# Peptides against a protein of PDB entry 3C2G: the designs that were tried, part 18

Target 1, 209 residues: chain A of PDB entry 3C2G
Amino acid sequence: IRTFDLLGLLLHDSDAIDGFVRSDGVGAITTVVQYPNNDLIRAGCKLLLQVSDAKALAKTPLENILPFLLRLIEIHPDDEVIYSGTGFLSNVVAHKQHVKDIAIRSNAIFLLHTIISKYPRLDELTDAPKRNRVCEIICNCLRTLNNFLMMWIPTPNGETKTAGPNEKQQVCKFIEIDILKKLMSCLSCEGMDTPGLLELRSTILRSFI

## One batch from the design tools (peptide; made by RFdiffusion4, then SolubleMPNN)

Design b1_p10_3_s3 (from b1_p10_3, 5 letters changed)
Fold by OpenDDE base, seed 5:
Structure b1_p10_3_s3 (fold): chain B 209 residues (1-209), chain A 10 residues (1-10)
Amino acid sequence: as target 1 above (209 residues)
Amino acid sequence: MPKPKFLSEE
């Protein structure tokens, strides 16, 4: 716990973050969070989020890390773990096709839908901090989905990857009325990535038209 | 277009 807090305090510089990641810091965190300690898991996932945009991650093998993190998010009913883990996921899949492929093979699309589905409607949340955190989680999930969907949008050159039948079926779940209502509710939250959510809305529309 | 990233509030 204190070690992760200290690392979090030291890792405000991009070069320090890159140094940590190059030293297999992500693998070290994932090893530590395998212990059944909720505070340790929270602190480790928070640190993962803090390093999730590091350039050095482009050279880090994520074949074992991503499936583990996805499993952790699936089984851990903690908003802070889910927030940090979905934030990490959204960042690491943003730039690298192979990372997207690992996440998709690890059932990430279904997991994202499951996460969004488990949370109540934002209008049912009276506690503003809780409502904002839930909105952020939904935004992280939807941003990750957008990054996946962008692989299957035809490029101007006519080249497109085709989603498999399972992936298509899983994506179709995001046009459920309850999911769409949650998306629209997030657009009304202050301080949210409204541009990113609008981009997702456009991407979804383009994927189903 | 730049791919969407998590925007840290910090």
Scores: peptide ipSAE 0.026, ipTM 0.649, DockQ to the pose 0.121
Fold by OpenDDE base, seed 2:
Structure b1_p10_3_s3 (fold): chain B 209 residues (1-209), chain A 10 residues (1-10)
Amino acid sequence: as target 1 above (209 residues)
Amino acid sequence: MPKPKFLSEE
């Protein structure tokens, strides 16, 4: 715990973050969070989130790390772990195509749907801090989905991958009325990435046209 | 190309 707090205090500089990532810092954190200590898991996942936008992650092999993190956020009951883990996922899939491919092969699209489906409607949450955290988790999931869907949208100058039949089926679950209602509820939350949610909505529509 | 969105640093 204190070590991760100290690392969090030291990792305010982008070069220090890149140095940590180049030294296999992500692998070190993922090794430590395998211990069944919730405070350690929370602190480790928070540190993962803090380094998740590092340029050095583009050169880091994530083949073993990413499937582990996906399993953690599937089963862990703590919203802080889910927040940090889904935030990490959103950022790392933005770095390289191969990371998106690892996530997709690891059933990430379906997992994102599962996470969103586990939470109640935001209007049913009376506690404002909890409501905001749940909204942030849903937004992280939806942002991650947007990063996947963008691979399959034709660009004027790029080879577009075609989504496989399984990926198409998993994406189709996000047009369920319950998921759409949760998306719309997130648009009403203060401080949320409203432009990002509107972009996802546009991306979904373009993926079905 | 839409830029991949990163979480803003809190």
Scores: peptide ipSAE 0.018, ipTM 0.604, DockQ to the pose 0.129
Fold by OpenDDE base, seed 3:
Structure b1_p10_3_s3 (fold): chain B 209 residues (1-209), chain A 10 residues (1-10)
Amino acid sequence: as target 1 above (209 residues)
Amino acid sequence: MPKPKFLSEE
């Protein structure tokens, strides 16, 4: 715990974060969060989120890290772990096709649906801090999904990657009325990425036309 | 600490 707090205090700027990542800091965190200690897992995943936009991550192999993190956020009950893990996932797949491919092969699309499905509707949450955290988690999941769907949208030249039949089936689950209602409810939350949620809505619609 | 930037592809 104190070690991650200390590391968090040292990571004040992008150069310090990048230096940590270049020193295999992500691998070190993922090793530490394998221990069955919830406080350690929470602190480690928070630190992962804090470094998830580092430039050095473009040179970091994620083949072992990403499947581990996906399993962690599948099974861990703590919203703070889910928030940090889905936030990390969203950032590392952005602009990185090879990382998207690792995530998809690791059943990320289905996992995102599972995570969203575990949470109640935001209108059923009376506790504002809890409601906001749940909204952030759903937004992280949906942003990640958008990044996947964008791979399969035809470019102006008519060239596109084709989603496999399994990926198509998994994507179809996101048009369930419950999922769509959760998407729409996130648009009413202050401080959310409303443009990104509207983009996803458009992307989903285009994927089924 | 700076808030992480959430990245998305447009």
Scores: peptide ipSAE 0.025, ipTM 0.620, DockQ to the pose 0.631
Fold by OpenDDE base, seed 1:
Structure b1_p10_3_s3 (fold): chain B 209 residues (1-209), chain A 10 residues (1-10)
Amino acid sequence: as target 1 above (209 residues)
Amino acid sequence: MPKPKFLSEE
């Protein structure tokens, strides 16, 4: 616990973050969060989120790390772990095709739907901090989905990856009325990436045209 | 363009 808090306090500089990542810091965190201690898991996932935009992650093999994190955020009951894990996922798949491919092979699209589906509607949450955290989790999932969908949008030059039939079917679940209502509720939350959510809405609609 | 960065809580 205190070690991750200390690392979180020290890793405010981009060069320090890159140094930690180059020293297999992500692998070290992933090893520690395998212990059945919720405080360690929470602190470790928070630290993963803090380093998730590091330039050095482009050179880090994520083939073993990413499937493990996906399983953790599938089963862990703590919203702080889910928040940190979905935030990490969103950042590491951004602009990294090989990481997107690992995530998709690890059933990430279905997992994102499962995470959004398990949370209540935001209008049913009376506690403002909890409502905001749930909204942030949903936004992280939706941003990650947008990053996947962008791979399959036809470019004017005709070079697009084709989504497999299973991936297409999993994407179709995000047009369910419950998911769309949750997306619309997130658009009404203050401090959310409204442009990003509108982009996702457009991308989803384009995936069915 | 895929939008970058989840703003980590500072």
Scores: peptide ipSAE 0.022, ipTM 0.619, DockQ to the pose 0.104

Design b1_p10_3_s4 (from b1_p10_3, 4 letters changed)
Fold by OpenDDE base, seed 4:
Structure b1_p10_3_s4 (fold): chain B 209 residues (1-209), chain A 10 residues (1-10)
Amino acid sequence: as target 1 above (209 residues)
Amino acid sequence: MPAPKFLSEE
């Protein structure tokens, strides 16, 4: 716990973050969060989120790390772990095709749907901190989905990776009325990435039309 | 090795 907090305090500099990542810091965190300690898991996932935008992650093999994190999010019913883990996922898949492919092969699309489906509607949450955290989690999931969908949108050059039949079927679950209502509810949350959610809405519409 | 079963806090 204290070690990850200390690391988090030291990792305000981009070069320090990149140095940590180059030193297999992400692998070190994933090793530590294998211990069945909820506070350690929370702190480790928070630190993963803090380094998730590091340039050095583009050179880091995520083949073992990403499936592990996805499994951790799947089995750990903790909003802070889910928040940090989905935040990490959203950032590492951004602009990185190979990472998107690892995530998709690791059943990330289905997991994202499962996460969104498990949370109540935001209008059912009376506690503002809880409601905001749930909104952030849903936004992280939806941003990750947007990053996946963007790889299947025709580029002006006509070169598009086509989604496989399984991926298409998994993506189709996000047009369920409950999921769409949760997306719309997130658009009404203060301090959310409204432009990003509007982009996702546009991307969804373009992917299904 | 089987993943450690997280004990649900009752």
Scores: peptide ipSAE 0.006, ipTM 0.455, DockQ to the pose 0.023
Fold by OpenDDE base, seed 1:
Structure b1_p10_3_s4 (fold): chain B 209 residues (1-209), chain A 10 residues (1-10)
Amino acid sequence: as target 1 above (209 residues)
Amino acid sequence: MPAPKFLSEE
C-alpha cells in the first residue's frame, strides 16, 4: 500500500514513468496484486492506470500480464479495481496492434460486454460518485471496443484484418438494446468523452451495415 | 482513428 502510494507521488514525470516501465515495473505491480489483499490490489491497479500511457509499454512484453489483468477485472468486486483495470486496458491497446491481438485472444471482447452488462442503468444510481464511476467504467470498455472494431473496418486501400466468426458474434452483443441504452446514458454524463462515444456508436453501426 | 487515451486521475 504505502509503496504504491509513494510511487504514485513520484511518477508525475513522463521520463520517470518510462524509467519505471523499462525496469519491469508493470510486471512487479502484477506480481504484488496477486496477493489476496483488496487494498493492495486497488493501489496496484491505480498505479497500473497511472503508467498505462507510457511510451516504454510498446517494448514491454504483455503476453503474461494482460491475460492476468483481464481475469482480475472479470472476477474482482471492487469498482475502483474495475475502473483502473479497464482504463489500463483501453490505454495499452491504443496504437498497439500486438497488444490488441493478445487482448482479443484472451477473450477481451466478451469480457467488455460482461462488465457493461453487470452494472445497473445510470438512471437507477442515486449516488452521484457511484454513478460517475460506473459511467467511467462503461466508457473505458466502449473505448477499448472501438479500438478493436477499427481494425476490421474496410479502408479505401482494401487492406483489412478480418474478424473471426466468434469475434463477430461477440461484437453483435453490443447492439443489444440494454447496451445501447447504457451508451446513450453515458453520452449524457458531464465530463465524459462524448466525441469518442459518438465515434464508437458510428463504428458499431458501420460494423453491421 | 484510435479512441483517445484515458486521462488517469492525478
Scores: peptide ipSAE 0.010, ipTM 0.557, DockQ to the pose 0.102
Fold by OpenDDE base, seed 2:
Structure b1_p10_3_s4 (fold): chain B 209 residues (1-209), chain A 10 residues (1-10)
Amino acid sequence: as target 1 above (209 residues)
Amino acid sequence: MPAPKFLSEE
């Protein structure tokens, strides 16, 4: 706990974060969070989120790290772990085709759907901190989905990959009425990435037309 | 547009 808090305080600038990532800091965190201590797991996942936008991650192999983190999010009921883990996932798949491919092969699309499906509707949450955290988690999931869908949208200047039949089937689950209602509920929350959610809505519609 | 980076609020 205290070590990760201290590391979080020391990693206050982009150069320090890049230095930590270049020194296999992400691998070190993932090794430490294998211990069954909830406070350690929470602190480690928070630190992963803090380094998740580092430029050095473009050169970091994530083949072992990403499947482990996805499994941790799948089995751990803690909202702070899910928040940090889905935030990390969203950032590392952004603009990195290879990382998107690892995540998809590791069943990330289905996991994102499962996470969103397990949370109640935001209108059923009376506690504002809990409601906001749940909204952030759903938004992280939906942003990650948008990053996947963007691979399969034809661009004027590039060969687009086609989604496989399994990926198409998993994506189709996000047009379920319950998921769409949760998306719409997130659009009504203050302080949310409304532009990103509107982009996702547009991307979903374009993927089915 | 750059993909929205999750700005940690800290």
Scores: peptide ipSAE 0.009, ipTM 0.528, DockQ to the pose 0.109
Fold by OpenDDE base, seed 5:
Structure b1_p10_3_s4 (fold): chain B 209 residues (1-209), chain A 10 residues (1-10)
Amino acid sequence: as target 1 above (209 residues)
Amino acid sequence: MPAPKFLSEE
């Protein structure tokens, strides 16, 4: 715990973050979070989130790391772990096709739907901190989905990757009325990435028309 | 367009 807190304090500089990532810091964190300690898992996932936008991650092999993290957020009930893990996932898939392909092969689309589905409606949450955290998790999931859907939008050159039949079926679950209501509820939350959610809404509509 | 990054509020 204190080691991750200290690392978090030292990793405010982008060059320090890139240095940590180049030294297999992400692999080191994923090794440490294999221990059955909730505080260690929380601190490790928070640190993963803090380094998730590092340029050095472009050269980091994620073939073993990403499936492990996806499994961790699938089985762990902790909102802070899910927040950090979905935030990490969203950032690492943003600009890298090969990372998107790893995530999709690791059943990420279904997992994102499962995560959104397990949370109550935001209007049922009276605790403002809990409501905001749930909204952030849903936003992270939806942003990650947007990054996947963007692969299947036809480019101006007519080249489009086609989603497989399983991926199409998994994507179709996001037009369920419960999921759409949760998306709309997130748009009403203060401080949320409203532009990103509106982009997702547009991307979803384009993917189903 | 650059894909949306997580904006940490921290």
Scores: peptide ipSAE 0.010, ipTM 0.546, DockQ to the pose 0.120

Design b1_p10_4_s1 (from b1_p10_4, 7 letters changed)
Fold by OpenDDE base, seed 3:
Structure b1_p10_4_s1 (fold): chain B 209 residues (1-209), chain A 10 residues (1-10)
Amino acid sequence: as target 1 above (209 residues)
Amino acid sequence: MSYKVVSEEL
């Protein structure tokens, strides 16, 4: 626990974060979070989130790390782990086609739907901190989905990667009325990126037109 | 330090 807190305090700038990632810091965290200790898992996933935008991640092999993290966020009951893990996932797949391909092959699209589906409606959550955390998790999932959908949007040159039939079927689940209601409820949360959520809603809807 | 949210925007 104290070691991850110390690392989190030392990782105060982008160069220190990038240096940690270049030194196999993500592999080291991933090794530590394999121990059956919820405090270590929580602290490790929080540290992963803190380094999730590091430039060095574009050069880090993620073939073993990403499937492990996807399995962790599928089964772990702690919202702080889910928040950190989905936040890491959204950032690590952004602008990285190879990482998107690993995530998709690891059933990430269906997992994102499963994560959103397990949470209650935000209007049923009376505790404001809990409601905000659930909203952030839903937003992380939907942002990750958006980063996948961007691969299948036509470029100005008319070249488009086509989603496979399985990916298309999994994406179709996000137009379920319960998922759309959860997205809409996030627009009422204070401190959320309302423009980004509206754009995401538009991108999701356009992917079916 | 808060992590940067990275999203692909159109």
Scores: peptide ipSAE 0.141, ipTM 0.800, DockQ to the pose 0.671
Fold by OpenDDE base, seed 5:
Structure b1_p10_4_s1 (fold): chain B 209 residues (1-209), chain A 10 residues (1-10)
Amino acid sequence: as target 1 above (209 residues)
Amino acid sequence: MSYKVVSEEL
């Protein structure tokens, strides 16, 4: 715990973060979060989130790391772990085709749907901090989906990666009325990036037209 | 410390 807090305090700038990531810092964290200790898992996933926008991640081998983190966020009961893990996933796949491919092969699209589906409706959550955290998790999942959808949008050059039939079927689950209601309820959460959520909604809906 | 949210835009 204190070691991750200290690392979080040393990683104030992008160069220090990039230095940590180049030194296999993500691999080191993922080794530590394999221990059956919820405090270590929470602290490690929080540190992953803090380094998730590092440029050095484009050169980090994630073939073993990412499938492990996907399994962790599938099974872990703590919303703070799910928040950090889905936040890491959204950032790490952004602008990195090879990382998107690892995530998709590791069933990430279906997992994102499973994560959104396991939470109650936000209107059933009376505790505002819990409701906001659940909203942030849903937003992280939908942002990750959006980053995948960008692969299948035609480029100006007419080149498009075609989604496989399984990926298309998994993406189609996000237009289920329950998922759409959860997305719409996130727009009513205080402190949320409402403009960003509206843009995300527009992009998701356009991917089905 | 805040992480930057990274999303791809159309």
Scores: peptide ipSAE 0.170, ipTM 0.818, DockQ to the pose 0.674
Fold by OpenDDE base, seed 2:
Structure b1_p10_4_s1 (fold): chain B 209 residues (1-209), chain A 10 residues (1-10)
Amino acid sequence: as target 1 above (209 residues)
Amino acid sequence: MSYKVVSEEL
């Protein structure tokens, strides 16, 4: 706990974050969060989120790290772990084709659907902090999905990867009425990027047309 | 646009 809090305080600078990542800091965190301590897991996943946009991650091998983190998110019912983990996933797959491919092979698309499916409707959540955290988690999941969908949208340069049949089937689950209702409920949450969620909705719908 | 999750505590 105190060590990750101290690291979080020290990692406010982009060069310090890049230095930590170059020193296998992501691997170090993933090693430490293997211990069955919920506070340690929360603090470690929060630190992962803080470093998740580091430029040095483009040179970091994630083949062992990313499947482990996906499994951690799958098995932990903790909203703070899920928030930090889905946020990390969203950022780390951004603009990195190789990392997207690792995530997809590690069943990330289905996991994102499972996470969204497990949460109640936001209108059923009376506690505002809980409702906002659940909304952020759903947004992180949908943002991560958007980062995957962008791989299969034709670019002006003509090189478009085609989604496999399994990937298409997993993506099709996000057009389920209950998922769409949860997406729509996030648009009514205070402090949410409503324009971004509308763009995401449009990208999801366009992937099926 | 790549959506960055801004950690609230930065």
Scores: peptide ipSAE 0.111, ipTM 0.740, DockQ to the pose 0.100
Fold by OpenDDE base, seed 4:
Structure b1_p10_4_s1 (fold): chain B 209 residues (1-209), chain A 10 residues (1-10)
Amino acid sequence: as target 1 above (209 residues)
Amino acid sequence: MSYKVVSEEL
């Protein structure tokens, strides 16, 4: 706990974050979160989220790290771990085609659907902190999906990576009425970026037209 | 645009 908190406090500078990432800091964290200690896992995933937008991640080998983290967020019961892990996933795949490809090959699209599907409807959550955290997780999943969908949107230059048939099938699960209802329920959560969620909704819906 | 999750400020 305290070591990751201290690292988090030291990693306010972008160059320090990049230095940590260049020094295999993400690999070090992923090694630590393999221990069966929920406090270490939570703190480690929080630190991963904090470094998840580091420029150095574009040069970091993620072939072993990313599948491990995907498995962690698939099975871990703690919403804080799921929040941090889905947030990390969203940021790490952002603007990084090779990382998107690793994530997709590691069944990330289906995992995002699975995560969203595991949570109850937000209207069934009476505890406001829990409801907000679940909303944030759903948003992280949908933002991650959007980062994948952006690969398959036609560029003005006509160069489009086409989604494979499996990716298309996995993406089609996000038009399920329960998923759409969960997305819509996130728009009513306090402190959420409602404009961003509306844009996301629009992007998701446009990807099926 | 790619979305970024803002890390919670400590």
Scores: peptide ipSAE 0.219, ipTM 0.782, DockQ to the pose 0.095

Design b1_p10_4_s2 (from b1_p10_4, 7 letters changed)
Fold by OpenDDE base, seed 4:
Structure b1_p10_4_s2 (fold): chain B 209 residues (1-209), chain A 10 residues (1-10)
Amino acid sequence: as target 1 above (209 residues)
Amino acid sequence: MSYRIVDESL
């Protein structure tokens, strides 16, 4: 725990973060968070989130890391772990087709739906910190979904990956009325990435019409 | 039941 906090303090610049990631720092964290200690898992996932935008992750093999992290956020009931894990996922899939493909093969689309579905409506959450954290988790899930959907939108050059039948079926779950209501409720939260949520709304409309 | 003492210092 204290080691991850110290690492988080030392990893304050992009070069330090890139150096850590190049040294298999992500693999090291994922090894440590295999221990059944909730505080260790929280601290490790928080550190993963902190390094999740690193340019060096673009050269890191994620074939073992992503399935592990997806499994961790699937089984762990902790909002801080889910926040950090979905944030990590959102960032690592933003820029890389290969990483998107690993995540999709690892059932990420369905997991994102499951995560959004397990949370109550934001209007039922009276505690503002809890409501904001739940909103952030939903936004991380939806931003990750947007990054997946964008693969299947026609580029101006006419090159499109076609979503497989399973991927289409998994994506169709996001047009469920309860998911759409949660998306709309997130647009009403202060300090949220409203532009990104509006982009997702546009992407959903373009993907299902 | 093996109690793995996870060192809280990690």
Scores: peptide ipSAE 0.007, ipTM 0.440, DockQ to the pose 0.020; fails the geometry check
Fold by OpenDDE base, seed 5:
Parts: structure tokens; sequence; C-alpha cells
Structure b1_p10_4_s2 (fold): chain B 209 residues (1-209), chain A 10 residues (1-10)
């Protein structure tokens, strides 16, 4: 715990973060969060989120790390772990096709739907901190979905990766009325990434038209 | 902590 807090204080610049990631820091954190200690898992996932935008992650083998993290955020009860893990997932799949492919093969699309489905409607949450955290988790899931959907949108050059039949079926779950209501509720939250949610809404619409 | 939204629309 204190070691992750100290590492989080030292990893405040891009060069330090990239240095840590090049030194297999993500693998080291992932090894430590395998211990059944919730405070350790929380601190480790928070540190993963802090390094999740590192350029060095493009060269990090995530084949074992990412499936483990996906399973962790599927089963863990703590919203702080889910927030950090979904935030990590969103950032690591950004601009990294091979990481998107690992995540999709690891059933990430279905997991994102499962996570969003687990939470109540934001209008049912009276506690503002809890409501905001749930909204952030939903936004992380939806941003991750956007990054996946963008692979299947035709490029101006006519090159399009085709989604498999399973991926198409999993994506179709995000047009369910309850998911759309949660998306719309997130758009109404103050201080949220409204531009990114609007982009996702546009991407979803373009994927089904 | 700023999430990089890539606005590819720009």
Amino acid sequence: as target 1 above (209 residues)
Amino acid sequence: MSYRIVDESL
C-alpha cells in the first residue's frame, strides 16, 4: 500500500511513467494485485490508472496482464477498483490496435455491458460522490466501447475491419433502452466528459445505421 | 488526470 502511494507520488511526469512502464512496472503491479487484499488491489489499480496513458505501453506485452485485469474488474465489488480498471482499459486500448484485439478476444465488449448493467440509474443515486463515480465508470466503459467501434467504421480509404458475428451481437447490447438511458443520464451530469459521450453517441448511431 | 479523448473529428 504505502509503496504504491510513494510510487504514485514519484510517477508524476511522463518520463518517470514511461521509465516505470519500460521496467515492467505494469507487470509488477499486476503481480501484487493478485493477492486477496482489497486495499492492495485498490492502490495497485489506482497506480495502473496513473500509468495507463504511457507511450511505453505500446511496447508492453499485455497478453497476460489485460485478461487478468478484465477478470478483476468483472468480480471486484469496489467502485474505486472498477473506476481505476475501466479507466486503465480505456487508456490502454486508445490508439493501440493490438491491445484492442487482446481486449476483444478477452470478452471486453461483453464485460463493459455487464459493468454498465450492474449500476442503478444515476437518477436513483442520491449520494452525489457515488453518483459521480458511477457516471465516471459508465463513461470509461463507453469510451472503451467507442475505441472498439472505431475499428469497424469505414476509413476514407475503404479499408474496414469486419467485426465478427459475436462482436456484432455484443455491440448490439449497447442499444438496449436501459444502456441508452444510462448514457443520456451521464450526459446530464455536471463536470463529465460531455464531448466524449456525444462522440460515442455519434459512433453508436453510425455503427447501427 | 486528463483522459485523452481523441477527437478524430478534428
Scores: peptide ipSAE 0.017, ipTM 0.470, DockQ to the pose 0.284
Fold by OpenDDE base, seed 2:
Structure b1_p10_4_s2 (fold): chain B 209 residues (1-209), chain A 10 residues (1-10)
Amino acid sequence: as target 1 above (209 residues)
Amino acid sequence: MSYRIVDESL
């Protein structure tokens, strides 16, 4: 715990973060969070989130790390772990095709749906800190989905991948009325990434037209 | 390795 807090205090600049990632820091954290200690897991996942935008992650092998983190966020009861894990997932798949492919093969699309489905409607949450944290988790899931959907939208200058039949079926679950209501509820939360949620809405519409 | 979450509610 204190070591991760200290590392989080040392990893404030992009060069230190990139240096840590180049030194297999993500693998080291992932090894430590395998211990059944919730405070250690929380601190480790928070540190993973802090390094999730590192440029050095483009050269880091994530084939073993990412499926582990996906299983962790599937089963862990702590919203702080889910927040950090879904935030890490969102950032690590951004602009990295090979990482998107690992995540998709690891059933990430279905997992994102499962996470969103586990939470109540935001209007049913009376505690403002809890409501905001749940909204952030849903936003992280939806932003991750947007990053996947963008691979299958024709760009003027890019090779478009075609989504497989399984990926199409998993994506179709996000047009369920319950998921759409949760998306709309997130748009009503203060301080949320409203532009990103509107982009996702546009991306969903373009994926079904 | 089977990940065991310690349920601290026990």
Scores: peptide ipSAE 0.006, ipTM 0.413, DockQ to the pose 0.022
Fold by OpenDDE base, seed 1:
Structure b1_p10_4_s2 (fold): chain B 209 residues (1-209), chain A 10 residues (1-10)
Amino acid sequence: as target 1 above (209 residues)
Amino acid sequence: MSYRIVDESL
């Protein structure tokens, strides 16, 4: 715990973050969060989120790390772990085709749907801190989905990766009325990336046209 | 656009 808090304080600039990631810092955190201690898991996932935009992650082998993190955020009951893990996933797949491919092979699309589905509607949450955290988790999942869908949108130059039939079927679940209501509820939350959620809505609609 | 989750609460 205190070591991750101290590391988080030391990792305040891009060069320190890149240095940590180049030194297998993500592998080291992933080793520590395998211990059955919720405070260690929370602190480790928070530190993963802090380093999730590192340029050095483009050169880090994520083939073992990413499937492990996906399994952790599938089963862990703590909203702070889910927040940090979905945030890490959203950032690490951004602009990295090989990482998107690892995530998709690791059933990430279905996991994102499962995470959104397990949370109540935001209008049913009376506690404002909990409502905001749930909204952030849903937004992280939806941004990650947008990053996947963008691979399958026809470019004007005709170069598109074709989604498989299973991936298409998993994407179709995000047009369920419950998921769409949760997306619309997130658009009404203050401080949310409304442009990004509107882009996702447009991307989802385009995936069915 | 790069969707960065900058947790500004850090």
Scores: peptide ipSAE 0.020, ipTM 0.495, DockQ to the pose 0.110

